# Peptides against a protein of PDB entry 6B4J, part 87

Target 1, 315 residues: chain A of PDB entry 6B4J
Amino acid sequence: DITMQWYQQLQDASMQCVLTFEGLTNSKDSQAKKIKMDLQKAATIPVSQISTIAGSKLKEIFDKIHSLLSGKPVQSGGRSVSVTLNPQGLDFVQYKLAEKFVKQGEEEVASHHEAAFPIAVVASGIWELHPRVGDLILAHLHKKCPYSVPFYPTFKEGMALEDYQRMLGYQVKDSKVEQQDNFLKRMSGMIRLYAAIIQLRWPYGNRQEIHPHGLNHGWRWLAQILNMEPLSDVTATLLFDFLEVCGNALMKQYQVQFWKMLILIKEDYFPRIEAITSSGQMGSFIRLKQFLEKCLQHKDIPVPKGFLTSSFWRS

## One batch from the design tools (peptide; made by RFdiffusion4, then SolubleMPNN)

Design b1_p17_3_s2 (from b1_p17_3, 8 letters changed)
Fold by OpenDDE base, seed 3:
Structure b1_p17_3_s2 (fold): chain B 315 residues (1-315), chain A 17 residues (1-17)
Amino acid sequence: as target 1 above (315 residues)
Amino acid sequence: DIEELKEKIEEKYKKLK
């Protein structure tokens, strides 16, 4: 399976990256520990500062991240920090930065859906300039949310139940599995972030170049989802999240082909979702139904709430 | 109609892989 090969290659690259900076992460040297912490803060704090408030602030954050990745010194926590402080500094920063972007999907976007867009546009712009960060974003995303690939992890003989639950994307702490609502909330945030990344370009870059991971991956994702048996609650939830965020962009890009896809979802795929939907899970199903019906009736998919306008970039 | 659409979608998906 080509999709699984791609998934595994990204995971292998991510693991190799971790091994590459193991010397920095495992060092007992006080100076190395200090450098590690400074680099970690420099990589992650700017991402946490991303907000919907002003385009100028977003540009400052982008420039800071890009400067750090370019080997330039940046101010972090009142100190000058550079990836050149350690031979493994760049690999470490790229990994931690990518991890943080996905974590913002998992946490911030999960709670505030509109936050997907400013985070995604920075991530997309950084990915364009630093492809390795993009690969690591995918690796982190795929590991936390296999539905972003998409694939559904299968239980293997001899596998521990907790390990299977983790493979499905559940958090398991103290032998307690995460509640379904919290799980879906986190998955939703990550899918929404991904759906935003694939459609957004950093406005201050060379936008004439092809998006490093563009809308064609959105089309692929939809096609793959529709060729898979739906999962209870998961498919209805994430399909809605994906379409709400990138449906308008996909409509503009694929036009008639995209409308055919929506008809297929409504007429063919929806009954399959319904067949596996319990009464307690009807909320996600109804939400998707209403969205599709509205879009098909109006022959339009609304621009998602939080989409970055020209006025945002002038602020 | 739906089956033809599925085939087209699958074909498109294969081309994107």
Scores: peptide ipSAE 0.061, ipTM 0.739, DockQ to the pose 0.084
Fold by OpenDDE base, seed 2:
Parts: sequence; structure tokens; C-alpha cells
Structure b1_p17_3_s2 (fold): chain B 315 residues (1-315), chain A 17 residues (1-17)
Amino acid sequence: as target 1 above (315 residues)
Amino acid sequence: DIEELKEKIEEKYKKLK
């Protein structure tokens, strides 16, 4: 399976990255610990500052992240911080930065769907300049949300139930699995972030370059989902999230092929979702239904709420 | 392969018409 090979390659690369900076992370030296903390803050704080308020502020955040990844000193917490402070500094920062982007999908986008766009445009722009960060974003995303690959993890003989639940993307703390609503909320945030990344380009970059992980991956994702048996509640939820965020972009890119896909979803795949939907899960199902019906009726997919306009970049 | 997936979608679509 080509999809699973790709998944495994990204996970292996992520694991190798962790091993590469293990010296920094496991150091007992006081200076190394200080450097680690400073680098971690320098990598993650700018991402947490991403907001929908002003394009100028977003540019400043981007420039700061790019400067850090380029080996330039940046100001963080009143200190000058550089990845050159430690031989493993760059690998560590790339990993932590990628992790933080995915975490913003899991937390911020999950709670505020519009936040997907400013986070995604920064992530896309950084990915264009720093491909390794992009691969690590995918690795983190795929690990937390296997549905972003997509695949459904299977229970293996001898596996603990908690480990299986974690593989499915659930948080398990003190032998308690998270509630289904919280799980779906987190998965939705990550899928929405991904759907935003694949369509957005940093406006101050080289526009002639090909998107490092563009809409073709969105098309692949949809095709793969449609070739899988639907999962109760999950498929309806995430398919809606994906189409709401990137459906307009896919429509513009693939035109007639997109509409064929949408008809296939409505007429062939949707009944299969219905067949596995319980009365308690009708919310996600109905939402997807209404979205598909509206889009097909109007022959249009709306631009998603929070999409960055020219006015945002002038602010 | 994304092209293979596109072909599968097209095949399914033809069967629906």
C-alpha cells in the first residue's frame, strides 16, 4: 500500500529526528538545558501568537520563524536565541515547530475554525522554505490524526485496549479515554488545518514555485476516503470539515472532476455513511447531508469563513 | 498513485449514470 508506505516513511523520519537531537534533550548540563528551553520557546511562542487580527503581525511572526530556522539570532523572552547554540539545535527547533503547528490545529482550530487560515498560511510558507518542517508537520499530524493520511488503525492481537485507543487518536489519561465529542473536535481541528495548508500560499514568497504539498493531496485524500469503508461518526464529521475548508479550492482546481466526485459522494458514498449512522450520531450526518445538497443545488461551494482576503494583508 | 485513484473515481462515476 503506497499510502501506508508514505505514512511509515514520515514516521521513520520523525523518529530519526528525535534520535538526532537526543543529546540536547537528555543533557544534564545546565547550559544545554537552558539552550533547550530557549530554543523551545523561540520555536513555539511565535506560532501561538498567530491570529486573525492583522496581516502585518502575521508577516512579523513568519519572518521571526524563518530567521530562527535560517540560523539567525532572534529575540525570545528578552534573550538572543539561535539554533547555532547547539549542534542539535536546528533539528530540535524544526521538530518542535512542526509539533506546535499541529497542536494549534488540535487546540486552537478545534475551538475556532477560522484560525485555520492564518496558521495554515504561515505553515505553508515555512514549508516552502524549509521542507523538513513540512515533513515533520505531516508526521505529527498523521500520528495524532490517522484519518489525515487517511487510514483506520486496526486492533492487533496482544495489543492493550488503551494503546489501540491512542492509535485511533484518542487521548487516554489515568485509564480514562476522552469523550467522543472532544475526540471529534480535536480531529476536526487537525483536518481543517490540513485542508487549509494544502490550498494556501504565503503571499510574500515566490509564487512561481509549486506548492510543496498542494491540492493534489486534497484530491488524493478524498479519493482514499471514498475507497474506504466509512467509520461511524468520524467519516461524516471529517468529510464535512474537509469539504467546508477546501471544497471551494478543489472546485476551482478540478472543475468538472470535482463535481463528479461530489455527486459520487452524495449518491454512492453517503448512503453507506447513513447505513452505519446511529440515531445518536445524526448531527454530523445531517450536517454533511445539508452541505452536499446545498452545494449540488447551487452548483457552488462557498468560500470558507475566515478565508484570508486582500484586506487582511493590507492591515 | 493519485492518477489511479482518479481513475477509480471516474469508473465509479460512470457506473452511477
Scores: peptide ipSAE 0.035, ipTM 0.748, DockQ to the pose 0.806
Fold by OpenDDE base, seed 4:
Structure b1_p17_3_s2 (fold): chain B 315 residues (1-315), chain A 17 residues (1-17)
Amino acid sequence: as target 1 above (315 residues)
Amino acid sequence: DIEELKEKIEEKYKKLK
């Protein structure tokens, strides 16, 4: 399967990246430890500062991240920090930056859906300039949310139940599996972030270049989901999240083809979701139902809440 | 036809891979 090969290739690249900077991460040298911590902060703090407040602030954050990845010194925690301080510094920063973007999907977007857009536009812009960061974003995203690929991990003979649960994206701590509602909330955040990334371009970049991971991947994602058997609660939740965030962009890009897809979802796929939905899972099902019915009735998909306007970029 | 549409979507998906 080409999708699984792509998944595995990204995971392998991510693992190789970790091995490359192992010397930095495992060093007992005091100076190396200091450099590691400074680089980690320089990579992750700017991402945590991303907000919906002002376009000017977002530009400053982007410029800081880009400067760091370009080997320029940046100010972090009152110190001058550069990836050139260690031979493994760039690989480490790229990995930690990508990890942090996905973590913002998992945490911030999960709690505040509108946060997807400012995070995504920075991630997209950085991806255009630093393709390796984009690959690492996908690797982290796919590992935490296999539904973003999409695929459903299968239980293999001899596998521990906890390992299978982790493969499905559940957090397992002290032999306690995460509650379903918390799991779905985290998955929703990551899918919403992904759906935002594939449609957004950094407005100060070279717009003549193609999006490094654009709306064609959104179309691919939908097609793959529709070719898979639905999972109880998961499919209804994430399909809604995806369509709410990128449905308007897909409608504009694919026009009649998009509407044909939406009709297929409503008439063919939605009954299959209904058939596996229990009475306790009706919330996600009803949200998807109402969304599909409203969109088909009005022949429009609303612009998602939090979408970045021209006024945002002038602020 | 929903089945024809499904086939077209599958074909498009294959081309996007």
Scores: peptide ipSAE 0.027, ipTM 0.687, DockQ to the pose 0.084
Fold by OpenDDE base, seed 5:
Structure b1_p17_3_s2 (fold): chain B 315 residues (1-315), chain A 17 residues (1-17)
Amino acid sequence: as target 1 above (315 residues)
Amino acid sequence: DIEELKEKIEEKYKKLK
């Protein structure tokens, strides 16, 4: 399976990255610990500062992240910090930065869907300049949300139930699995972030270049989902999330082919979702239904709420 | 034809891999 091979390659690359900076991570030296902490803060704090408030502030954050990844010193916590402070500093920062982008999907976007766009445009711009960060974003995303690949993890003989639940993307703490609503909320945030990344380009970069992970991956994702048996509640939820965020962009890019796919979703795939939907799961089902019906009736997919306009970049 | 559409989608999916 080519999709599973791609998944595994990204996971292997991520694992190899962790091994490369293990010396920094496991060091008992006080100076190394200080450097690690400073680098971690320098990588993650700027991402947490991303907001929908002003384009100028977003540019400052982008420039800071790019400077750090370029080996330039940046100010963090009142100190000058550089990846050159340790031979493993760059690998560590790239990994932690990518991890933080995915965490913002899992947490911030999950609670505030409009936050997907400013986070995604920074992530896309950084990915364009630093491809390894992009690969690590995918690796983190795929591990936390296998539905972003997409695939449904299977239970294997001898596997612990908790490990299987974690593979499905559930959080398991003290032998307690998270509630389905919280799980779906986190998955929704990550899918929405991904759907935003694949359509957005950093406006101050070379926009003539090909997107490093563009809308063709959105088309691939939809095609792969449609070839899979629907999963109860999950498929209806995430399919809606994906289409709400990137449906307008896909419509513009693929035109008639997109509408053919949307008809296929409504007429063929949606009944299969219905067949596995219980009365207690009707919320996600009805939301998807209404979205599909409205889009097909109007022959349009609305621009998603929170989409960054020219006025945002002038602020 | 829904089946024809499925085939077209599959073909495009394969080309994107």
Scores: peptide ipSAE 0.029, ipTM 0.688, DockQ to the pose 0.083; fails the geometry check

Design b1_p17_3_s3 (from b1_p17_3, 9 letters changed)
Fold by OpenDDE base, seed 2:
Structure b1_p17_3_s3 (fold): chain B 315 residues (1-315), chain A 17 residues (1-17)
Amino acid sequence: as target 1 above (315 residues)
Amino acid sequence: MIEELEKKINERYEKLE
């Protein structure tokens, strides 16, 4: 399975990255600990500052992140911080940065869907300049949201229930599993972020270059989803999230083929979703239904709310 | 995978009507 091989390769790379900077993370030296903390803050704080307020601010954030990854000193917490302060500094920062991007999908985008776009455009731009960060973004994303791959983890003999739940993406704390609504909310945020990343390019970069992880991966994602048996509630929810965010872009890119795909979803795949949808899960199902029907009726997919416009970049 | 799906799509839908 090519998809699973890809998944595993990314996970392996992520694991190797962690091992690479283990010296920094496990050091008991006071100076090393200080450096670690400074680097962690320098990597994550700018991402948390991403907002929909002004394009100029977004550019400043991008420049700071890029500078940090380029080995240049940046100001963080009133101190000058550089990845050159420790041999494992760059690997550590790349990992933490990627982790933070995914976390913003999990938290910020989950709560505010429009936040997907400014976060995604920065992530895409950084990915273009720093491919390793992109790979680590995927690794973190896939681990937290296997549906972004997509695949549905299966229960294996001898596996603890809690471990299985975690593999599915649930948070389990003190033997209590996360509520379904919270789970889906987090998954939605991450899928929406991913859907935004694959379609956005940093406007101040070289636009003639190929997107490092572009819409072709969106097409792949849809193809894989449609080749899988639907999962109750999850498939309907995330398929809607994905199409709402990147459907317009896919429509423009794939044109007639996209519409054929959409019809296939409505006529062939949707009944399969319906068959596994319980009365308590009708919300996601109905939402997807209405979206598909509206899009097919109007022969248009709207630009998603929060999509960055020229006016944003002039602010 | 994509090619197989695209083939399926094309086989089923010749025209968008």
Scores: peptide ipSAE 0.294, ipTM 0.836, DockQ to the pose 0.279; fails the geometry check
Fold by OpenDDE base, seed 5:
Structure b1_p17_3_s3 (fold): chain B 315 residues (1-315), chain A 17 residues (1-17)
Amino acid sequence: as target 1 above (315 residues)
Amino acid sequence: MIEELEKKINERYEKLE
C-alpha cells in the first residue's frame, strides 16, 4: 500500500531525527541541559504566540522562527539563543517546532476553529523554506491522528488494548481511555489545521512556486477516505471538518470534479456512513448531511470562518 | 457509478502529482 509506505517513511524519518539529537536530550551535563531548554523554548514559544489579532505580529513570529532555523541568534527568555550552541541543535529545534505546530492543532484549533488559519499560514511558510520541518509536521500529525493519512488502525492479535487505543489516537492515562467527545475534538483540530495548511501560502514568500504540500494532497485525502469503509462517528466528523475548512479551496481548484466528489459522498457514501451510525452518534452525521445538502443546493461552499483576508495582513 | 467517478477522480489526482 503506497499510502502506508508513505506513512512509514515519514515515521522512520522522524525516528531518525530523534536519534540524531539523542545526545542533547539524554545529556546529564548542566550546560547541555540549559541549551536544550533554551532551544526548546525558542522553538515553541513563538508558535504559542500565534493569534488572529494582527498580521504584523504574525510576520514577526514567522521571522523569528525562520531566523532560528537559519542559524541566526534569536532572543528567547531574555537570552540570545542559537541552534549553533550544540551540534544537534538544529535537528532538535526542527523536531520540537514541528511537534508544537501539531500540538496547536490538537489544543488551540480544537477549542477555537478559527485559529487554524494563522497557525497554518505560518506552518506553510516555514515548510516552504524548511522542508524538513514540513516532513516532521506530517510525521507528528500522522502519529497523533492516523485519520490525517488517512488510515484506520486495526487491532492485531496479541496487541494490548491500550496500545490499540493509542494507535487510534486516543489518550490513555492511568489505564483510563479518553472520552469520545474529547478524542473527536482533538482529531477535529488536527484535521482542520491540516486542511488549512494545504491551501495557504505565506504572503511574503514566493507564491509563484509550487506549494510544498498543496491541495493535491487534499484531493488525495478525500479519494482515500472514499475508498475506505467508514468508521463510526469518526468519518462523519472529520469529513465535515475537512470540507468546512478546505472545501471552498478544493471547489475552486477542481471545479466539476469536486462537485462529482460531493455527489458521490451524498449518494453513495452516506448510506454506508448511516449504516454504521448509532442513534447516539447522529449529531455528526446530521451535521455533515446538512452541510453537503446546502452546498449542493447552492452550488457553493462558503469561505470558512477565520479565513485570513487582505485586511488582516494590513493590520 | 461510484467506480467510474472514483476512477475519474483518481486520474485527475495522478495528473496533478
Scores: peptide ipSAE 0.190, ipTM 0.762, DockQ to the pose 0.082
Fold by OpenDDE base, seed 4:
Structure b1_p17_3_s3 (fold): chain B 315 residues (1-315), chain A 17 residues (1-17)
Amino acid sequence: as target 1 above (315 residues)
Amino acid sequence: MIEELEKKINERYEKLE
C-alpha cells in the first residue's frame, strides 16, 4: 500500500533524525546541556507565542524561526542562540520545532479551534523554506494521529493492549488509558491544524511555487477516508473537523467534483457511519449530519471561523 | 496516488462519475 509506505518512510526519517542528534541529547557535558536547552527553547517558544492577535506579531515569529533554521543567531531567553553552536544543532531544532507544531495542534487547537490558522500559516511558510521540517511535522502528526494519514491501526497477535492503544493515538499513563472525549479532542485539534496547513500559504513568500503539501492532499485524505470502513465515533468527529476547516477551500478548488464527493458522503458513506454509531456517540454523528445537510441545502460551505483575512495581515 | 484513490472510489460509488 502506497499510503502505508509513505507513512513508514516518514517514520523512518524521523527515527533517523533522532539518532543523528543523539550525541547532543545524551551528552553529560555541561556546555552541551546548556546548548541543548537553549536550542530547545529557541525552537519551541516562538511557536507557543503564535496567536490570532496581529499579523505583524506573526511575521516576527516567522522571521525568528526562519532565522534560527538558517543558521543565524537569534535572541532567546536573553541569550544569543544559534544552531551552529553544535554540529547536531540544526537536526535537533528541526525535530523539536516540528514536534512543537504538532503539539500545538493537539493542545492549543484542540481547545481553541481558531488557533489552527495562525499556527498553520507559519508552519506552511516554514515548510516551504525548510522541507525537512515539513516531513518531520508529518511524521509527528502521523504518529500521534494515524487518522491524519489516514489509516486505522490494527491489533496484531502478541501485541500488548497498551501498545495498541498508543498506536491508535491514545495516551496511556500508569496503565490508565486516556478518556475517549479527551482523545477525540486531541485528534480533532491535530486534524484541524492539518486541514489548515494544506490550504494556507505564507503571504510573504514566493507564491509562484507549488504548495509543498497543498489541497491535493486534502482531496487525497477524503478519498482515502471514503475508501475505508468508518471507525466508531472517530470518523464522524474527524470528518466534520476536516470539512469545517478546509471544506470551503476544497469547494473552491474542486467545484463540481467536490459537491459530488459531498453528496457521496451524505448519501452513501453517512449511513455506514450511522450503522456503527451507538446511542452514546450520537453527538458527533448529529453534528456531522447537520453540517452536511446545511452545506448541501445552501450549496455553500462557510469560511471557517478564524480564517486569516487581509485585515489581519495589516495589523 | 489521488487518481488511484479516486478510481477506487468510483468503483465503489458510481455517483462520483
Scores: peptide ipSAE 0.276, ipTM 0.827, DockQ to the pose 0.441; fails the geometry check
Fold by OpenDDE base, seed 3:
Structure b1_p17_3_s3 (fold): chain B 315 residues (1-315), chain A 17 residues (1-17)
Amino acid sequence: as target 1 above (315 residues)
Amino acid sequence: MIEELEKKINERYEKLE
């Protein structure tokens, strides 16, 4: 399976990256530990500062991240920090940065859906300039949210239940599995972030170049989802999340074919979703249904709330 | 995968816009 091969390749690359900087992360040397912490903060704090408030602030954050990745010194925590402080510094920063982007999807976007767009546009811009960061974003995303690939992990003989639950994206702590609502919330955030990334370009870069991971991957994602048996609650939830965020962009890109896809979802795929939806899970199903019905009725998919406008970039 | 799905779409549905 080509999709699974792609998934595995990204995971392998991510694992190799971790091995590459293990010397830095496992070092007991005081200076190395200091450098590690400084680099970690330099990589992650700017991402945490991303907000919907002002485009100028977003640009500053982007420039700081880019500078760091470019080997330039940046100010972090009152200190001058550079990836050149350690031979493994760049690999470490790229990994941690990518991890943080996904974590923002998992946490910030999960709680505030509109936050997807400023985070995504920075991620997209950084990805354009630093492809390895993009690959690592995918690796982190896929690991935390296999539905972003998409694939539905299967239970294998001899597998521990907890391991299977983790593969599905659940957090398991002290033998307690995460509640379904929290799980879906996190998955939603990551899918929304992904849906935003594939459609956004950093406005201060060379936008004439091909998006490093553009809307064609959104089309692929939809195709793959529709070719899969729906998963209870998950499919309806994430399909809605995805379409709400990037449906407008996909509509503009694929036009008639996209509308046909929506009809296919409504007429052919919905019954399959409904068949596996319990009464307690009808919320996600109904939400998706209403969304599609409105879109089909109005022949329009609204621009998602939080979409960055020209006025944002002038602020 | 995508081509197959698109083919199915085109076979089932008239042009919609």
Scores: peptide ipSAE 0.240, ipTM 0.819, DockQ to the pose 0.227

Design b1_p17_3_s4 (from b1_p17_3, 9 letters changed)
Fold by OpenDDE base, seed 4:
Structure b1_p17_3_s4 (fold): chain B 315 residues (1-315), chain A 17 residues (1-17)
Amino acid sequence: as target 1 above (315 residues)
Amino acid sequence: DIEKLIEKINERYKKLE
């Protein structure tokens, strides 16, 4: 399967990256430890500062991240920090940066859906300039949310239940599995971030170039989901999240073809979701139902809340 | 034909990749 090969390739690349900077992460040298911590902070703090407040601030954050990845010194925690301080510094920073973007989907976007757009536009812009960061974003995203690929991990003979739960994206701590509502909330955040990334371009970049991971991947994602059996609660939740965030963009891009897809979802796939939905899972189901019905009735998908406007970039 | 539509959709994204 081509999708699974792609998934595995990204995971392998991510694992190889970790091995590459193992010397930095495992070093007992005081100076190496200091460099590691400084690089980690320099990579992650700017991402945590991303907000919906002002376009100018977002540009400053982008420029700082890009400078760091370009081997230029940046100020972090009152110190001058550069990836050139260690031979493994660049690989480490790229990995940690990508990890942090996905974590913001998992945490910030999960709690505040509108945060998807400013985070996504920075991620997209960095991805254009630093393709390896993009690959690592996908690797982290796919590992935490296999539904972003999409695929459903299968239980194999001899596998521990906890390991399988982790493969499904659940957090398992001290033999306690994460509650379903928390799990879905995290998955929703990551899917929403992904849906935002595939449609956004950094406005100060070279727009003549193709999006490194654009709307065609959104179309692929939908097609793949529709070719899979729905999962209880998960499919209804994430399909809604995806369509709410990127449905308008897909509508504009694919026009009549998009509406055919939406009809297919409503008439064929939605009944299959209904058939596996229990009474306790009706919330996600009803939300998807209402969204689909509203969109089809009005022949329009609204621009998602938090979408970045021209006024945002002038602020 | 829903099956035919799914096929067309799948062919569409493959061409875009």
Scores: peptide ipSAE 0.035, ipTM 0.688, DockQ to the pose 0.081
Fold by OpenDDE base, seed 2:
Structure b1_p17_3_s4 (fold): chain B 315 residues (1-315), chain A 17 residues (1-17)
Amino acid sequence: as target 1 above (315 residues)
Amino acid sequence: DIEKLIEKINERYKKLE
């Protein structure tokens, strides 16, 4: 399975990255600990500052992240911080930065869907300049949300139930699994972020270059989902999330093929979703149904709410 | 496989209705 091979390669790369900076993370030296903390803050704080308020501020954040990744000193917490402070500094920062982007999908986008776009455009721009960060974003995303690959983890003999739940993307704390609504909310946020990343380009970069992880991956994702048996509640939820965020872009890119795909979803795949949907899960099902019907009726997919406009970049 | 899926789609839906 080529998809699973890709998944595993990314996970392996992520694991190797962790091993590479283990010296920094496990150091008992006071100076190393300080450097680690400074680098962690420098990598993550700018991402947390991403907002929908002003394009100029977003550019400043981008420039700071790029500067840090480029080995230049940046101001963080009133101190000058550079990845050159430690031999493992760059690897550590790349890993933590990628992790933070995914976390923003999991938390911020989950709560505020419109936040997907400013986060995604920064992530896309950084990915273009720093491919390793992009690979690590995928690795983190795939680990937290296997449905972003997509694949459904299977229970293996001898596996603890909690471990299986974690593989499915659930948070388990003190032997308590998170509620289904919270789980789906987090998964939705990550899928929406991913759907935004694959369609957005940083406007101040070289637009002549190919997107490092573009809409072709969105098309692949849809194809893979449609080739899988639907999962109760999850498939309907995430398929809607994905189409709401990147459906317009896919429509523009693939045109007639996109509409054929959408018809296939409605006529062939949707009944399969219905067959596994319980009465208590009708909400996500109905939402997907209404979306598909509306889009097919109007022969249009709306631009998603929160999509960045020219006016945003002038602010 | 995306290519197989596209083939399936094209086979079934020659025209947009």
Scores: peptide ipSAE 0.027, ipTM 0.689, DockQ to the pose 0.274; fails the geometry check
Fold by OpenDDE base, seed 3:
Structure b1_p17_3_s4 (fold): chain B 315 residues (1-315), chain A 17 residues (1-17)
Amino acid sequence: as target 1 above (315 residues)
Amino acid sequence: DIEKLIEKINERYKKLE
């Protein structure tokens, strides 16, 4: 399976990255600990500062992240910080930065869907300049949300239930599994972020170049989802999230073929979703149904709320 | 598998209304 090979390769690369900077993370030296913390803050704080407020602020954040990744000193916490402070600094920062982007999907976007776009455009721009960060974003995303690959993890003989739950993306703390609503909320945030990344380009870069992970991956994702048996509640939820965020972009890119895909979803895939949807899960199903019906009726997919406009970049 | 899916779609829905 090519998809699973791709998944595994990214996970292996991520694990290798962790091993590469293990010396920094496991060091008991006070100076190394200080450097680690400074680098971690420098990598993560700018991402947490991303907001929908002003394009100029977003540019400042982007420039800071790019500068850090480029080996330039940046100000963080009142100190000058550079990845050159430690031989493993760059690998560490790339990993932590990628992790933070995904975490913003998991947390910020999950709670505020419109936040997907400013986060995604920065992530896309950084990915364009720093491909390794992009690979690590995917690795983190895939690990936390296997549905972003997409694949549905299977229970294997001898596997602990908690491990299986974690593989599915659930958080398990103190032998308590995460509630389904919270799980879906986090998954939704990550899928929405991903859907935003694949369609956005940093406006101050060389946009003439091919997107490093563009809409073709969105098309692939849809195709793969539709070729899979739907998962109760999950498929309806995430399919809606994905289409709400990038449906307009996919419509523009694939035109008639995309509409055929929507018809296929409505006529062929929906009955399969419905068949596995319990009365308590009908909300996600109904939401997807209404969305598709509206889109098909109007022959249009609306631009998602929070989409960055020209006025945003002039602010 | 994308091509196969597209083919399936095209076979069923050659024309959009």
Scores: peptide ipSAE 0.025, ipTM 0.676, DockQ to the pose 0.259; fails the geometry check
Fold by OpenDDE base, seed 5:
Structure b1_p17_3_s4 (fold): chain B 315 residues (1-315), chain A 17 residues (1-17)
Amino acid sequence: as target 1 above (315 residues)
Amino acid sequence: DIEKLIEKINERYKKLE
């Protein structure tokens, strides 16, 4: 399975990255601990500052992240911080930065869907300049949301139930599994972020270059989902999230071929979703239904709310 | 034909890899 091989390769790369900076993370030396903390803050705080307020502020954040990854000193917490402070500093920062982008999908985008776009455009721009960060974003995303690959983890003999639940993307704390609504909310945020990343380019970069992880991966995602049996509530929810965020971009890119896929979703795949949908799960089902019907009726997919316009970049 | 459409989609998927 090519998809699973790709998944595993990314996970292996992420694991190897963790091993490379283990000396920094496990050090008991006071100076090393200080460096670690400073680097972690320098990598994550700028991402948390991403907002929909102004394009100029977004550019400042981007420049700061890029400077840090380029080995330049940046100001963080009132101190000058550089990845050169430790031989493992760059690997550590790349890993933590990628992790933070995915966390913003899981938390910020989950609560505020429009936040997907400013986060995604920064992530895309950084990915273009720093491919390793992009691979690590995928690794973190895939681990937290296997549906972004997509695949459905299977229970194996001898596996603990809690471990299986975690593989499915559920949070398990003190032997209590996360509620379904919270789970779906987090998964939605991550899928929406991913759907935004694959369609956005940083406007101050070389936009003539090929997107490092572009809309072709959106097409792949849809094709793979359609080749899988639907999962109760999950498939309807995430398919809607994905199409709402990147459907317009896919329509523009793939034209007639996209509409053929949308018809296939409505006529073939949607009944399969319906067959596994309980009365208590009708919310996601109805939302997807209404979206598909409206898009097909109007022969258009609306630009998603929060999409960044030229006016945003002039602010 | 839905089956034919699925085949086309699958072919497109393979080409994108």
Scores: peptide ipSAE 0.040, ipTM 0.688, DockQ to the pose 0.083

